Peptides against a protein of PDB entry 7UQJ. Designs and how they scored, part 240

Target 1, 160 residues: chain A of PDB entry 7UQJ
Amino acid sequence: PELYQNFNITPPRGVLFHGPPGTGKTLMARALAASCSSDERKITFFMRKGADILSKWVGEAERQLRLLFEEAKKHQPSIIFFDEIDGLAPVRSSKQEQIHASIVSTLLALMDGMDNRGQVIVIGATNRPDAVDPALRRPGRFDREFYFPLPDVKARFKIL

## One batch from the design tools (peptide; made by RFdiffusion4, then SolubleMPNN)

Design b2_p23_6_s3
Fold by OpenDDE base, seed 5:
Structure b2_p23_6_s3 (fold): chain B 160 residues (1-160), chain C 160 residues (1-160), chain D 160 residues (1-160), chain A 23 residues (1-23)
Amino acid sequence: as target 1 above (160 residues)
Amino acid sequence: as target 1 above (160 residues)
Amino acid sequence: as target 1 above (160 residues)
Amino acid sequence: DLEKELEEEKKLAEEQRLELNLE
């Protein structure tokens, strides 16, 4: 009897919003949070900016990430929105590898460690998906990507 | 005879766009650049992200700023848009003062050194105006500020 | 010989952006304006808020609309963006019919009176398309509609 | 509550704007 592994499509824990600056990624994430919160299902929305976590919490960024995920878990259902996630987890560039590697490793572990039953969704927004560590884009992390195009100039010419 | 100092409202060299994340600061800057470019007046738009200048150009940020302003002057009329300018010129925090102080000093000098006749406008966008060095907010620099509110939840409920 | 009336798809004079608050309608309209302005084709972008036209220009709203359309025609190619157009042209509710009827009538006449050769595009944004006077949604006016969904809770569950 | 958080964020931003306009 072949065990049909019911591919329980584990709801993607992470969604990457990517596209040119000013395409409404942040606005969409807020709108997403607002409309997921019905009267019956209040979602707690946590917003952080990637660069701000690095700059404000130099040496504590890992702890702040842990606290953020714990708070999100405590207030589930919840959304964690990382604006400019490329600022938090830049692609491992050779020169600043250690500090960035620890933060990226912490974020990876936090995303992997979310219980499959946890009603915590992580949204990352970036203008540069290629600047996000590929490890974050794997299944169980930011495994769904939404492109926020500039409305295509051609779609515009159809509106023109 | 009281010398009416004609407050020659020197056209603001710098405009600070500030407001919560996702309020459309970046998009407004792009829209402004686009709308200021008439057939008669071609505006060249330069966009840089503050954190990207620091991270990509470690030790060359000052040179890149100079090149940016030179290129903007060469292609005048032009707009230089610094997205996330708080990432470029964080308020002088005691611990990382030297590297940031040099970049801030360079940006200050470049903004001050713009000929009053130069058709170069600088737009800075930040989610945190208080995280921008106050020296940048002085007259002749980012001396005009535009707040981008979150669209009022009450205006939302009046639309709902 | 059947005269194939080449339905010269008169470029839609009006586009209605509709969808829940915070779906990026205003953001998209600005991005639309920004990227329709190529180096070769610069578009002048006019932005007005429907409620602001009514509130700021009590008794002059019709004149301000005329001036806006004249200025847009003078600076063609141009986009007129009416944010919250439901505030300008609410569905004829029985009690405030006269003042709103005049403004709506003026807007209808201005949209109808745009020369088919005029490179003036009107974008209306609303959170409530059903609150927009149906007369504005007729061919030659806001005859194209773009829904800015909240990514449907189902599309969200497909993102989830 | 997201609405409350957005209102608090708006309020904070308005307070910051008031500080910036008073300078």
Scores: peptide ipSAE 0.000, ipTM 0.209, DockQ to the pose 0.072
Fold by OpenDDE base, seed 4:
Structure b2_p23_6_s3 (fold): chain B 160 residues (1-160), chain C 160 residues (1-160), chain D 160 residues (1-160), chain A 23 residues (1-23)
Amino acid sequence: as target 1 above (160 residues)
Amino acid sequence: as target 1 above (160 residues)
Amino acid sequence: as target 1 above (160 residues)
Amino acid sequence: DLEKELEEEKKLAEEQRLELNLE
């Protein structure tokens, strides 16, 4: 969090956390949310899972995404964390492709519609960055990427 | 902490990490593996995902589980982490039920076949502990459960 | 990284990541460094281990710290990550206490000598925050602390 | 360089995936 302020860079609206399973992407997002919260300045943390967006929100996924971004804006400063954002990727069924395309299109529009002055950060986590729609990885969306490597057993000895 | 003690005491054969998505179950497993590794005592960390066991290992899942446990024993002290262990649960298709039953039966047998003298810890992570086969949650298997709650947004502000 | 910038908080000169081993402190520091790096603005990441400062730099540790901070300033925006910063703590030998006191004194002076306008962030990671010299934890140094808990069962209800 | 370190860590992670047969 402070790192960007020290650099006087316009905060990207979205950060992609990618890396092998269990590399701490979800915890990192939570730790970032925690770190930015003080007693005086509470950050609201919203979490959704990519698979839940596809499965639980069938027919309302677009609306639920809109509501999520509206709530995040209403309760700013806020973080929206999408865990397993690659789970928004269509399964090869033509019907699922269309549903996915609509949901991704809605997410793109919501990220584009964020004013740079808004205190809403979007974090996406994935194990498969290449399965994330390239449109989500463009400037003004998930334009910053963090690799969460599996520390090698040997590298773990360097990290521990 | 307990995992270090568990290597000096009779290690629980299995620990179930359960709780909502993004509660850091996977990171905890990695953190435990890291914490148990010293310069003198390197822990080997093995990771598998429940869904991958069902999808990638179709027809060899049982063999791959056996090989995993053999490798873990060969490279002890070791941790086997099963992420999304509820992904071993069959969807209601009779064919998938039989495949699942065989895989779960193999996992049960492998956990039961662990000698308490082995420095192999099994960690299962799930968002749905009730979707984990009750047989896996019995003494001598995943007999310790760690709930990874969603910290209430308000409680986060007390920890910062 | 962006989270603090979005919040218009003056970036602290130093952030202490503390928590049990393997809680993702090192990964967090690396992830923060990666997020702050864009294709247009690369952050230089410097890493040192507390034990290495004591062992490898015997008699030159103070000079190597000075050079590190100078290089970080020269290659700003930059992050200096001290892993196992508690490894600067003296072992109970009187000779090691004096060497440690000199190194810590040098680090204090270097952190104090940072201009708030410098794009250099210092991150310290430790498993033992109470073993970190209280002088390092004062305002203008490691004045922000991030706890990386081992999510024990109950404590995580407060973080999630 | 962070990029070089990240690329080394990626390579190491890929090597680990190969060694662990995590294909």
Scores: peptide ipSAE 0.000, ipTM 0.197, DockQ to the pose 0.051
Fold by OpenDDE base, seed 3:
Structure b2_p23_6_s3 (fold): chain B 160 residues (1-160), chain C 160 residues (1-160), chain D 160 residues (1-160), chain A 23 residues (1-23)
Amino acid sequence: as target 1 above (160 residues)
Amino acid sequence: as target 1 above (160 residues)
Amino acid sequence: as target 1 above (160 residues)
Amino acid sequence: DLEKELEEEKKLAEEQRLELNLE
């Protein structure tokens, strides 16, 4: 609490965690959620996987995103963590990917609709920041990006 | 920084990170320090291990704690991170552990002596919150506790 | 296992995670263990702290290491994670540190005794790679090292 | 290439450690 009051830092609406798989992105997001939850003030942590939203809710993904943001707002302070957000919000490549384009548009609108006073933080994690729609990486959205370096590619290959 | 500003949370003088080993307590504390350190405003991050203060400075541990807090105040905004704080401030069990009792008393006094306006945050990390002296867990000291769960196996699978 | 076979990577017997305290070494090791654990193939994760083995088992530390490696071999595929391995296997400084030298010798022998066909991976984490006995960092032991950088200061700014 | 990136990341982390006065 004190550090944040003293530092006059305006809260990001969205934070993009990027870096190779297994670099601790999801872990950090959970640790952040835990670290902001005092006995007096629990932070609600919502976790979704981008690909799961696309695959489970064909035609309802936009509605599920809206419901998620509404629930996060209702249970604020809250963190929404999108794991593998590149699966939810891929770069708009073709005119045929209308479904993906609609989901991206909905997520953009939801992030834009968050008031700076809202106690909702959105964390997106990706292994491929370049696969995330650049519109999501603009100020007021995922305007803050965190690189999680590999513990060298060799580490991951060495443990897997 | 931003999460705490938005939460209008009166800054804890101290935050206790607790949870199983390897849940990211130390990582989070470091991430917090770096996150608060803008190009304009560097946060100084002091890291000490509880057991190291006890073992390296027999009879000087109290002085080293005082110096640490003075240096943190001099270089504010700052974070003091005590890793394995249960090693520094174990539960006062026996009358014979005068050294441990003195260190705990010093840490209590240092935490009580922090002005609410000071830009010094103390983070203690432990795997055993019940092994930390209850006096340290009171309001004005480590009055905020954060549980770092093992990332659910599913969450870990998603990080890799 | 499968990733090692597919990449023609001779599985390291040991991996050294090094980097500043709180860079996620322990967290990554646990995340890796989780990620390699499919529903069909659970990886057993053994975690020990180097200093704890020294302090808890004066005169039995060598036996405890042997038992740990035997248990890991019995429950393969498995990961043995040594947190703060510099506490277990410090650089051989003086002839008076016979206890430390014996533990290091035992760990060397255990790592050398692992067959390349064994599904046992050893991960050592340290904040001070230079404090680890160089004999442990040779081929066939901790022959693979992974630096865990501090998350970029910019990356941390965005989480808070 | 990957070894060079690691060395650069190591150097950056050392610089960050010094900059944050991380003892």
Scores: peptide ipSAE 0.000, ipTM 0.270, DockQ to the pose 0.045

Design b2_p23_6_s3
Fold by OpenDDE base, seed 1:
Structure b2_p23_6_s3 (fold): chain B 160 residues (1-160), chain C 160 residues (1-160), chain D 160 residues (1-160), chain A 23 residues (1-23)
Amino acid sequence: as target 1 above (160 residues)
Amino acid sequence: as target 1 above (160 residues)
Amino acid sequence: as target 1 above (160 residues)
Amino acid sequence: DLEKELEEEKKLAEEQRLELNLE
């Protein structure tokens, strides 16, 4: 609350890390959780892969998402990191499986149901932000997007 | 101060974030302010666009800069973020308006006048670092430069 | 320890930041140190250049490494950042100086000797990870690698 | 606190974005 007050911004419930493969999104999320953790302030970091939730929990994925958010709430302050979130929440207009629609609907409801006073941050990482359901990118969900740019040659930083 | 003591480095008065459009400079400055803020340590974040100071405050831009630095000093620890700073402080050798020269001169004086014990960090973001007056890039001003490179395709990070 | 407990991961003794020149490895290490530092939790950041240790401390480089690790241990929690670590720890198979072999051996012993309960993180940054002695990249040393990709032109971040 | 985390999240995301954008 207070940090966002310092910026005069509303705290996002979710942050989308997006950028091409190998741009450090997963590393960032871990580093964030690490940096926010102190001896005094233990942040609990929950990491899930989008595709793993779909493949490991066929028919139980919605329940696993609910349990994940409840566990994150119990262990506040906490970060829920979804790596490869485009695997969890594909675009609803994709002609693919009804199963994806229910999982997306559950994730939407869980993000909408996050207590704004809660210390639960949701980070979604993807290489394909346009493959993420636009409903997840709406205000009160992944309403902040952090692109992670790719590599080209030129820029030597002169750290003076 | 203490963070810079931990690094055994003199705190820069200013940091120049530079890199092509869409490289996340504005986002970074906000995130830096956010990360440095705690419930115990509120950092006040002041964001200004260079072009907005010129266009909104014709004839009062110098006064607005002075007020901004005074407000940042009152709300220490604080970050002053100038987005598009090349719009505020164009190269002095540019044949354009006398107004730019006075604004640049005021910004130079304000950065030079920053109390070294002050917890005021100035971040300037630009897509055109070479369009920023070289006098602002001197020691005791924007004496650290952080390039922000663009994305290209190739580098898959192997997060092991 | 506790940060890594929050991630349910074993703390690496060392992290290798590698990527082409100008990819921000030095900045990340500083930023990580800054982010992990609070008014309550001061992280001491020790920065050394690999080539500087070799050139400034001819015949004393091993002793300087020992002193650095002792100082980092005294000032826990701490980060030891080796910029250009490929200059400090070249591949053992390189036909060059016996001096490099003793320095590498000392660094290996220091990383192996790190108290697993210690709050000392070692970050090595390089543009040439393959020029770093493979023995440093083994488990219990720089056993995590973070590639830092280059910048290319195309991707304008839509900060929404 | 969450905001500190989001802001450290943003900082580190952006420091890595800085670094990803610095490399």
Scores: peptide ipSAE 0.000, ipTM 0.193, DockQ to the pose 0.034; fails the geometry check

Design b2_p23_6_s4
Fold by OpenDDE base, seed 4:
Structure b2_p23_6_s4 (fold): chain B 160 residues (1-160), chain C 160 residues (1-160), chain D 160 residues (1-160), chain A 23 residues (1-23)
Amino acid sequence: as target 1 above (160 residues)
Amino acid sequence: as target 1 above (160 residues)
Amino acid sequence: as target 1 above (160 residues)
Amino acid sequence: EEEEELRREREEAEKLRLERKLE
């Protein structure tokens, strides 16, 4: 919260957390949500897995995304965290192209439709940033990226 | 492995990490692997998702589990980390009972077959410990449990 | 950025990240930096290790700190991240008392000299918050603290 | 320096990913 107020920086609509599995991407997203919630101002945290939206809501994924963004707007200030976002919006490969294309286009439209003054942040986490549709990584969407390195082997020896 | 050798503590064969999504279960498993690895003794870390074993290896999941445990034994000291282990060994529900039962029975047999002197640790992570087959939570298997709480809301307010 | 702008929170001059090794302190600091950087406004991120300043710059650590803060001010908005800050500003122990005292006093003066409207944030990370000179943990310095828990200490004691 | 560190971290992550693919 405070860091960004000082910088008069227009907040990113979306932040992409990327790095190897188990580097704490989901933990970080929750910690950010937590650090932004005060007694006076609770942030609502919405979590979805990319693959879960596809698997649970085959043919309704677009509707579920719309409902998620509407609920986030209703409960603003809010964070929408997409874990494994490459599962929701993969780079187009031939056989699943049509279903994924409609979901990706819906997510793009929802991110573009967020008012720059909106109190909704979208965080996407992935192990494979290059597997995320590059359209999501454009300005006004996931336009900020954060790399989660593996815990350094040297930091390992200090835990023993 | 090393930590347990140093403490003269018989290492648990299996540790269950449970708690809400994004509480750092996978990060902790890696940190433990890392903390146990020294320059003199590298720990090999094997990671599998429960659902991925079912989805990738339909009809060969039992064989893949056997190979995983053999590889872990070959590369001891080692950690086998099962993320979302409730996806591999769910509590028996009617329609998927047969396929899951054979996989669960294989995992049980593999955990029971681990020599108490083996330098292999199995860590299972789940958001739903009650959805894990209770047979896996018995002594000599996942007989130690670790709850991962959400970062306390009170710790959050100190960052604001 | 967004979350902090919306909360009208006066930014801390310094944030102390503390918690066991490998809990994601460095990761969080970088995430905050990345989340604050946009195409329109890049945040400059300066990273230093406390022990590295002492080891690389024996007798010039005070000058290096001054240069670091000057550079951060030149390239504002900026973040100065001190990893292992207890290595730079330890609580006074007898044999190293004099050299550390001058470095600590310099860091205190630099943090006190930051304009409340300055677009420079200082993040300190430590495994040992009690080993950080308490003068650094006063209002206007590292006056906000963020605990990076190990996945449940209470759950840890059930694994040992 | 930060781009180089991020690049080194990416190269190490890619190396670890390649090592995991070779196993």
Scores: peptide ipSAE 0.000, ipTM 0.267, DockQ to the pose 0.061
Fold by OpenDDE base, seed 3:
Structure b2_p23_6_s4 (fold): chain B 160 residues (1-160), chain C 160 residues (1-160), chain D 160 residues (1-160), chain A 23 residues (1-23)
Amino acid sequence: as target 1 above (160 residues)
Amino acid sequence: as target 1 above (160 residues)
Amino acid sequence: as target 1 above (160 residues)
Amino acid sequence: EEEEELRREREEAEKLRLERKLE
């Protein structure tokens, strides 16, 4: 069975997990990969931090994104998780460095280039969905969004 | 009481936490350390990322692993947690760089060299148990495995 | 409504999340930000790793901390989350490098300089609250602490 | 009461020696 059937949804190409940090976005992205993984069907999970793609790969971030998507395709069924994706793809501004604009453009192209029947899911986690380039939130990209609410009142009361 | 009695299991030398990222593997490894710790019995917890051992310690990764195990023994009862252990110990392939093979071999030797009565537990967390060298998953090493499932169907339906 | 009212507590300037690694400190810090965020009230979340501030910003760490607090104020309501804050602000010792002491002093000053009516919350996560400079744990700084216990006995029995 | 609770939480947290740097 295809990876997408395990989600019981129209196969999103990308899911944006938004909501405050540590609401379990990274936890859930990772959890989704587990439940879709069985002994017979291991899901490959790729995690990248948005800021790390910018910082670790100065001048190679586009290449690293391409390699990531190629590896995800090679190891399908797979999940690509971008933690802190707002660090990778900030909203385009007149002050946006050309480098950042190039990386965002590459990510857009990679998401658009995914075969709809490919068993690759992209999950972006952000604390600020408004800081994510609106182009990433269009159909065929991060076209599904999930808001991570607080852990229950009970968990908040443990901080009290 | 010995560290192992807090687990109510035959003392595993190593436990592989596998399952998708952020299913709480790192969470649980860390949690286990807390419950085994008391005022009278402080557990020392060592955390290393697999990829960080490779990247931060170019040419010294084997030494750093040895030191890690020595410190864990010195500070027993202790837990060594390898987060993203698949980054440290990828499945051996003909294309595996000699450096990576050496590090894996060192980790194997260190796990084999642990006194069965020593109060050192090794926890490896991976997103891809199939990407972990099978030699690490043998008896006397990561011979216990824990799959981190999805948060319930209920959590998945919140993404719908 | 002010950010603080969403917590139903006397507005802590800083909350120290302590407890074993991965007990969900980073998860909870992030979760709290979500529940305080609505469509009408987006919370800006800033995450920094303590060790990353030291390593990525050699000679500029103080400036980066200042910028972080300025941005948090600019984008209030906001949360500043320091993950692994013990890496940023180790307990002062005679062997503490001058660089580390300067960074800690800057963080202290920034926390003290926050308007009590400002909608900026600082969350520090640590595995070792004893390794956090006691000056950070004073009133007006990380004056609230939250211990992250083990996940219940039930979670431990899933490893059995 | 809050100070005693914070003290207990600190004592519980101090039960763990976590992330020791290699000497």
Scores: peptide ipSAE 0.000, ipTM 0.197, DockQ to the pose 0.042
Fold by OpenDDE base, seed 2:
Structure b2_p23_6_s4 (fold): chain B 160 residues (1-160), chain C 160 residues (1-160), chain D 160 residues (1-160), chain A 23 residues (1-23)
Amino acid sequence: as target 1 above (160 residues)
Amino acid sequence: as target 1 above (160 residues)
Amino acid sequence: as target 1 above (160 residues)
Amino acid sequence: EEEEELRREREEAEKLRLERKLE
């Protein structure tokens, strides 16, 4: 409730930050965490990189995701930030990614299992929103998307 | 000296952070303060909003600016961060802003009165650099400018 | 010259931006590019991710680095931004990364071959400065380092 | 409507990225 009220957003279970590299997705997530943190109510910020979960936790990724959500719940209010979430939850329809089907299914179940009254926000950041499993983008999961465009066309024309 | 050495910059009296809202100007100012802070030398971070100085301190804004600079000097090394500095130092040539001419003149005098050896950095943040009095942008004042290009204003409006 | 004068810093051939993920390293690099760009002098901003150079250009990474530096020289003034530079230039002393020794050596040679009068700035960003080859951190290469701390609540308490 | 606008903004941003890769 309060975390979502401080965001001035209807509580998504998840928010997808998408946009090109260096558009400030991670920076915004941290800025939001810092802005919602008071001296009395510190927001716990959990950061994980999607590719790192697959590479570092081979065979235990599902367990580590469960532990992450449990820890986030224990340290409410909290933000779970998945950087490069497309690396964790690639599209299920791809033949090459059967290895990740269980991980994606676990993440879906964890997102679905969150009480809407919980003070846990999940932010997924990606540079490739189309590489994210559409199942994650359904209502009650990453049902809100924020596009982070590249810095303004005029500013971009001054840089290039 | 050391603060400016840690910035690896010739000591500006002031740095102007400009760019659209939500570009991380305030976050960067805090990050710089934290980077320059050691366990032995904590940087004191003073934050003021330009519009708040005009609205809250009607008739005393000049005195409050003097007190702010005195306090910053007392707590060296320090950063004075003026958020929305265009609200404090509107362009003198605008007919409607004669009421602010004394405030701007006081800020100019305070910037000019800082010893270049002082460990006080002034950071002004604005979304409208052209609304800032050009007198503030002269050498020895806000003589360095950093443009903070957008990650999207539109993404911020969807969060708020 | 002018680019480095605008930074008001002794011209490093390279600047290392280091700090935790999402501290605004890429955003700052773009902001610097935009700030140094005028209507008459646009800074060309080249962005590469360290890991992408290794993965996409297996066997041609050295050639691609040379081409990047040549292109940057052709489009002066320019910034070459290496995001996740620890992925491109891992520590040479690591037994597992002998495959990258030629790439690191090429980058070192390119950094050393830059004329100090050139309007090419190289910015390396990393989350793990200790994972960057110490040879890159020598004078005339990435000889300046900027720490981008998290706005950690603890750092916030050190600033306030 | 918001999803279509987000899709259009993505397509424009990708188009701008592709145009810049071709220059």
Scores: peptide ipSAE 0.000, ipTM 0.192, DockQ to the pose 0.055

Design b2_p23_6_s4
Fold by OpenDDE base, seed 5:
Parts: structure tokens; C-alpha cells; sequence
Structure b2_p23_6_s4 (fold): chain B 160 residues (1-160), chain C 160 residues (1-160), chain D 160 residues (1-160), chain A 23 residues (1-23)
């Protein structure tokens, strides 16, 4: 958030963190929230897993998303972090079309309804950016994408 | 930089990133530099380790700090990142007082000499904010502190 | 630890995290330690900075390394994380050869002396893998290397 | 230009995913 304002750049409404599992996406989002919070200016960090929204809130996911964005707006400056956003907003597939279409449509509307002057940033993290509905990756939504490359395969084999 | 402008807040001259080791302080600082650099507006990112300044520039550390700040000003908008700033500006202890006092005094003067209108931000990262000279943590210097908590176990599991 | 057991892969003795400063190396190491710790199986995480070992333990660095490895073995399963390992084990240069050669030799011996059956993993993080003694990057030592690339500039702009 | 750049980023990300599937 803070960096966009100093350069007279309209902050993106949404940021997509993408990259292989274990590349630091969730960590970076948390570090961002922590790094934007001072004693004088606490950023409220909201975290949701995409799969958790679908599984825990069957039939209420849209309402929960609305409430999340309202709460983030109420507690601005805020960061909303969707971990595993591909679980929330998968590319439209015929078998899950109706439920996913409603949630994606709600998320689109919520991101479109964010005033550019609002101090709410949405971060989505995914291992599968192509499994995220391209409509969410358009200007005014997750229009900024951060690739988190694997620490090369040599590195992963050495850690795990 | 950008976040402060959007909130009509004068950007701090200095930002202290503090938190346990491996909480993403250095990562965040680099992410900030990258996130503030567009094709139209490239932010110059200067990085120095506190210990490197002390060890590599014995007797020239003050000059190197001055050159760093001049170069940052010349290439503004700029971020100066001091990784492990506690190594550069430890709390004044009687045994290392003279060399450390000179470097801390130079850093204080350089931060005080930063015009509030200058597009230079100083980020210090430390695992030990209490090991940073409190004079550096005063208004007009590292007057904003970002706590980088450990990503909780849940966040870590998602990153790995 | 847990990940190696699940894949029937002998855990590497040593893992080198390398990449530009602020790419999440230290963060990943801590995330690994946290992710491998359950209520049933707590991993002991030992962290040392390379530069701290050289500066704090002048003449005792070898003893401190031995104690660290003994403590890690005593508290296995364990992770030893060397942040900025290039500070501990720089490439042999003629001017610092004797002190650095002794520390590097001690670290080599300690890593070679790690029984493959021991639940101790050593992670070294560096911004300069080429500044790490190549002898440490051989099989049975830091034989696995993770490159932490910068999240690309586009990615960072979208986060900050 | 921004759309072409976004395409190149997607192609590079897809290439990196394909490389990871082969490993």
C-alpha cells in the first residue's frame, strides 16, 4: 500500500501472488501486512483460504466475502489475503459452474466496488494462476501479479 | 513511498523493519523497491549490510555512508536498505564507543539532512530493534517501525 | 525431516539457500522448521549468522560450531540455519586464509561427521553462493542448493 | 503493450510449470 501513494500511482485493488507451492507467497503477504503496520497505523490483516470459503460457507460464501470486504473497509487500512485463491475462484468449469460462478461474480463485484481511494488491498496467492478466473486478473482487480519462482529444484531437494 | 502519498501522510525518512530472523524483512524491502519501480519511474535500490559497512570500511564507514546517501539522492526516487542495521548502529556500548559513535552520528546526520521532499527512503532491517541506537528510532529518522512477526505455523505450512 | 521420510529420500546433510538479498531464504528456513514441527515431533531450530560467529567468537568459532552441532544432535530432530553463511565460510582468499580456513575446515568436518541417520539438517543462506567455499557445496555437505530468485519486478509492484 | 506483457508473463509462468512437471 504505502509504496503506491508515494509514486503517484493508483494502488492496485488486487495483487496476485503466483508460483509453485512453498515459494513464499503467503509469507510475503503476511510480511506485507506486518510491514505496513506501525504503532500509529495498524493495518488490519484478513486472511482466508479459498478452499475454506467454499467448504465452510456452502451457500453463504458470497455473504462471507461481502462481510470480509465490509470489515476490511471498516478497519482500513487493511489487507485481505486470499491464500489458495484458485480454490475460491477457479477457472469456470462446467461441473462446478453455478456455485463457483456466483462466488467469482461476487468477488469481481467486490473488487470493482473498491474505491481506488480506499485503503484496502486484496492479495490472492495461488500455485496455479491459470486456474484463477481470468476476469479476476483484469485491470481494477488482481491486475498486478507477482511470480514467486521456485527456489530452483536443487534448493527444494536440499530443504525437504 | 507510494502508500504514504495516497494517505496524505508525509513519508517517513526511515523505516525500521524488525522481527525475528527470517520473517521477510529483507524480502519486503526488495519487494518495496521492485513494487515502486515502473518503466516510467524506476526506484534505485541501494543495499548495504550493517556489518559489511563496519568491517569493509574501517575508518571510511562515515564516508561510505555519505556517498551512499548522495548516490541515493542523485538516483532518486531511491530506497536505501540497511540489512542488519543493528550491526551498523548498535546501542552505544562502552567498549566499541568511538567507532560506533562516529558511524551512528553520521547516520543520524544523514537522516536528519534528508529533505522531507526528497524521494529517498531508508529502510533498516534488524532482528533486534533494542540493539539499534534509540536515537535512530526517533522522529525524522527510523520513526516508523514494522514488526515482522513469525508467520504462524499455518502460514509456514502454506509457504513450504 | 518429515518430508524426507515420506519420500524415502535420505535427507541432505546441508542445504544452500542462495539468491539475491530479500528473496526469502531465511524465511523459508524458518518456515521449514515450523512446518516440520508437530505437537508430536518438535524440530529444534538453531540459528546463527555467519558474521556473528566470526565476530563474536574470534578464536573460539571452531569450538562454537562444534557445540552447535552437538547441541543440534542432542536436540534432534534439528535444523541448523546459518544465515549469511558466506560470512562464515567465504571462498578462501589469501589475506584471511588462516582464520577462515580453520572455520571452514571445522564446518566441513562437522558436516562430514554428521551421520546420515541423524535428524539434523544444516541450512545455509547466502546472497553469494560463489562466495561460499566450493568445498562446502560438495556431496555430503551443502550438496543441495535452492535458488531464491527475486520475485520479478512486476510481482513486487503488485504487492506493495 | 500491457496485455502483451501480461501474456509474456503467463507464457513464462506456464513454461516454468511445464519444467516443474518434467522434474
Amino acid sequence: as target 1 above (160 residues)
Amino acid sequence: as target 1 above (160 residues)
Amino acid sequence: as target 1 above (160 residues)
Amino acid sequence: EEEEELRREREEAEKLRLERKLE
Scores: peptide ipSAE 0.000, ipTM 0.204, DockQ to the pose 0.040

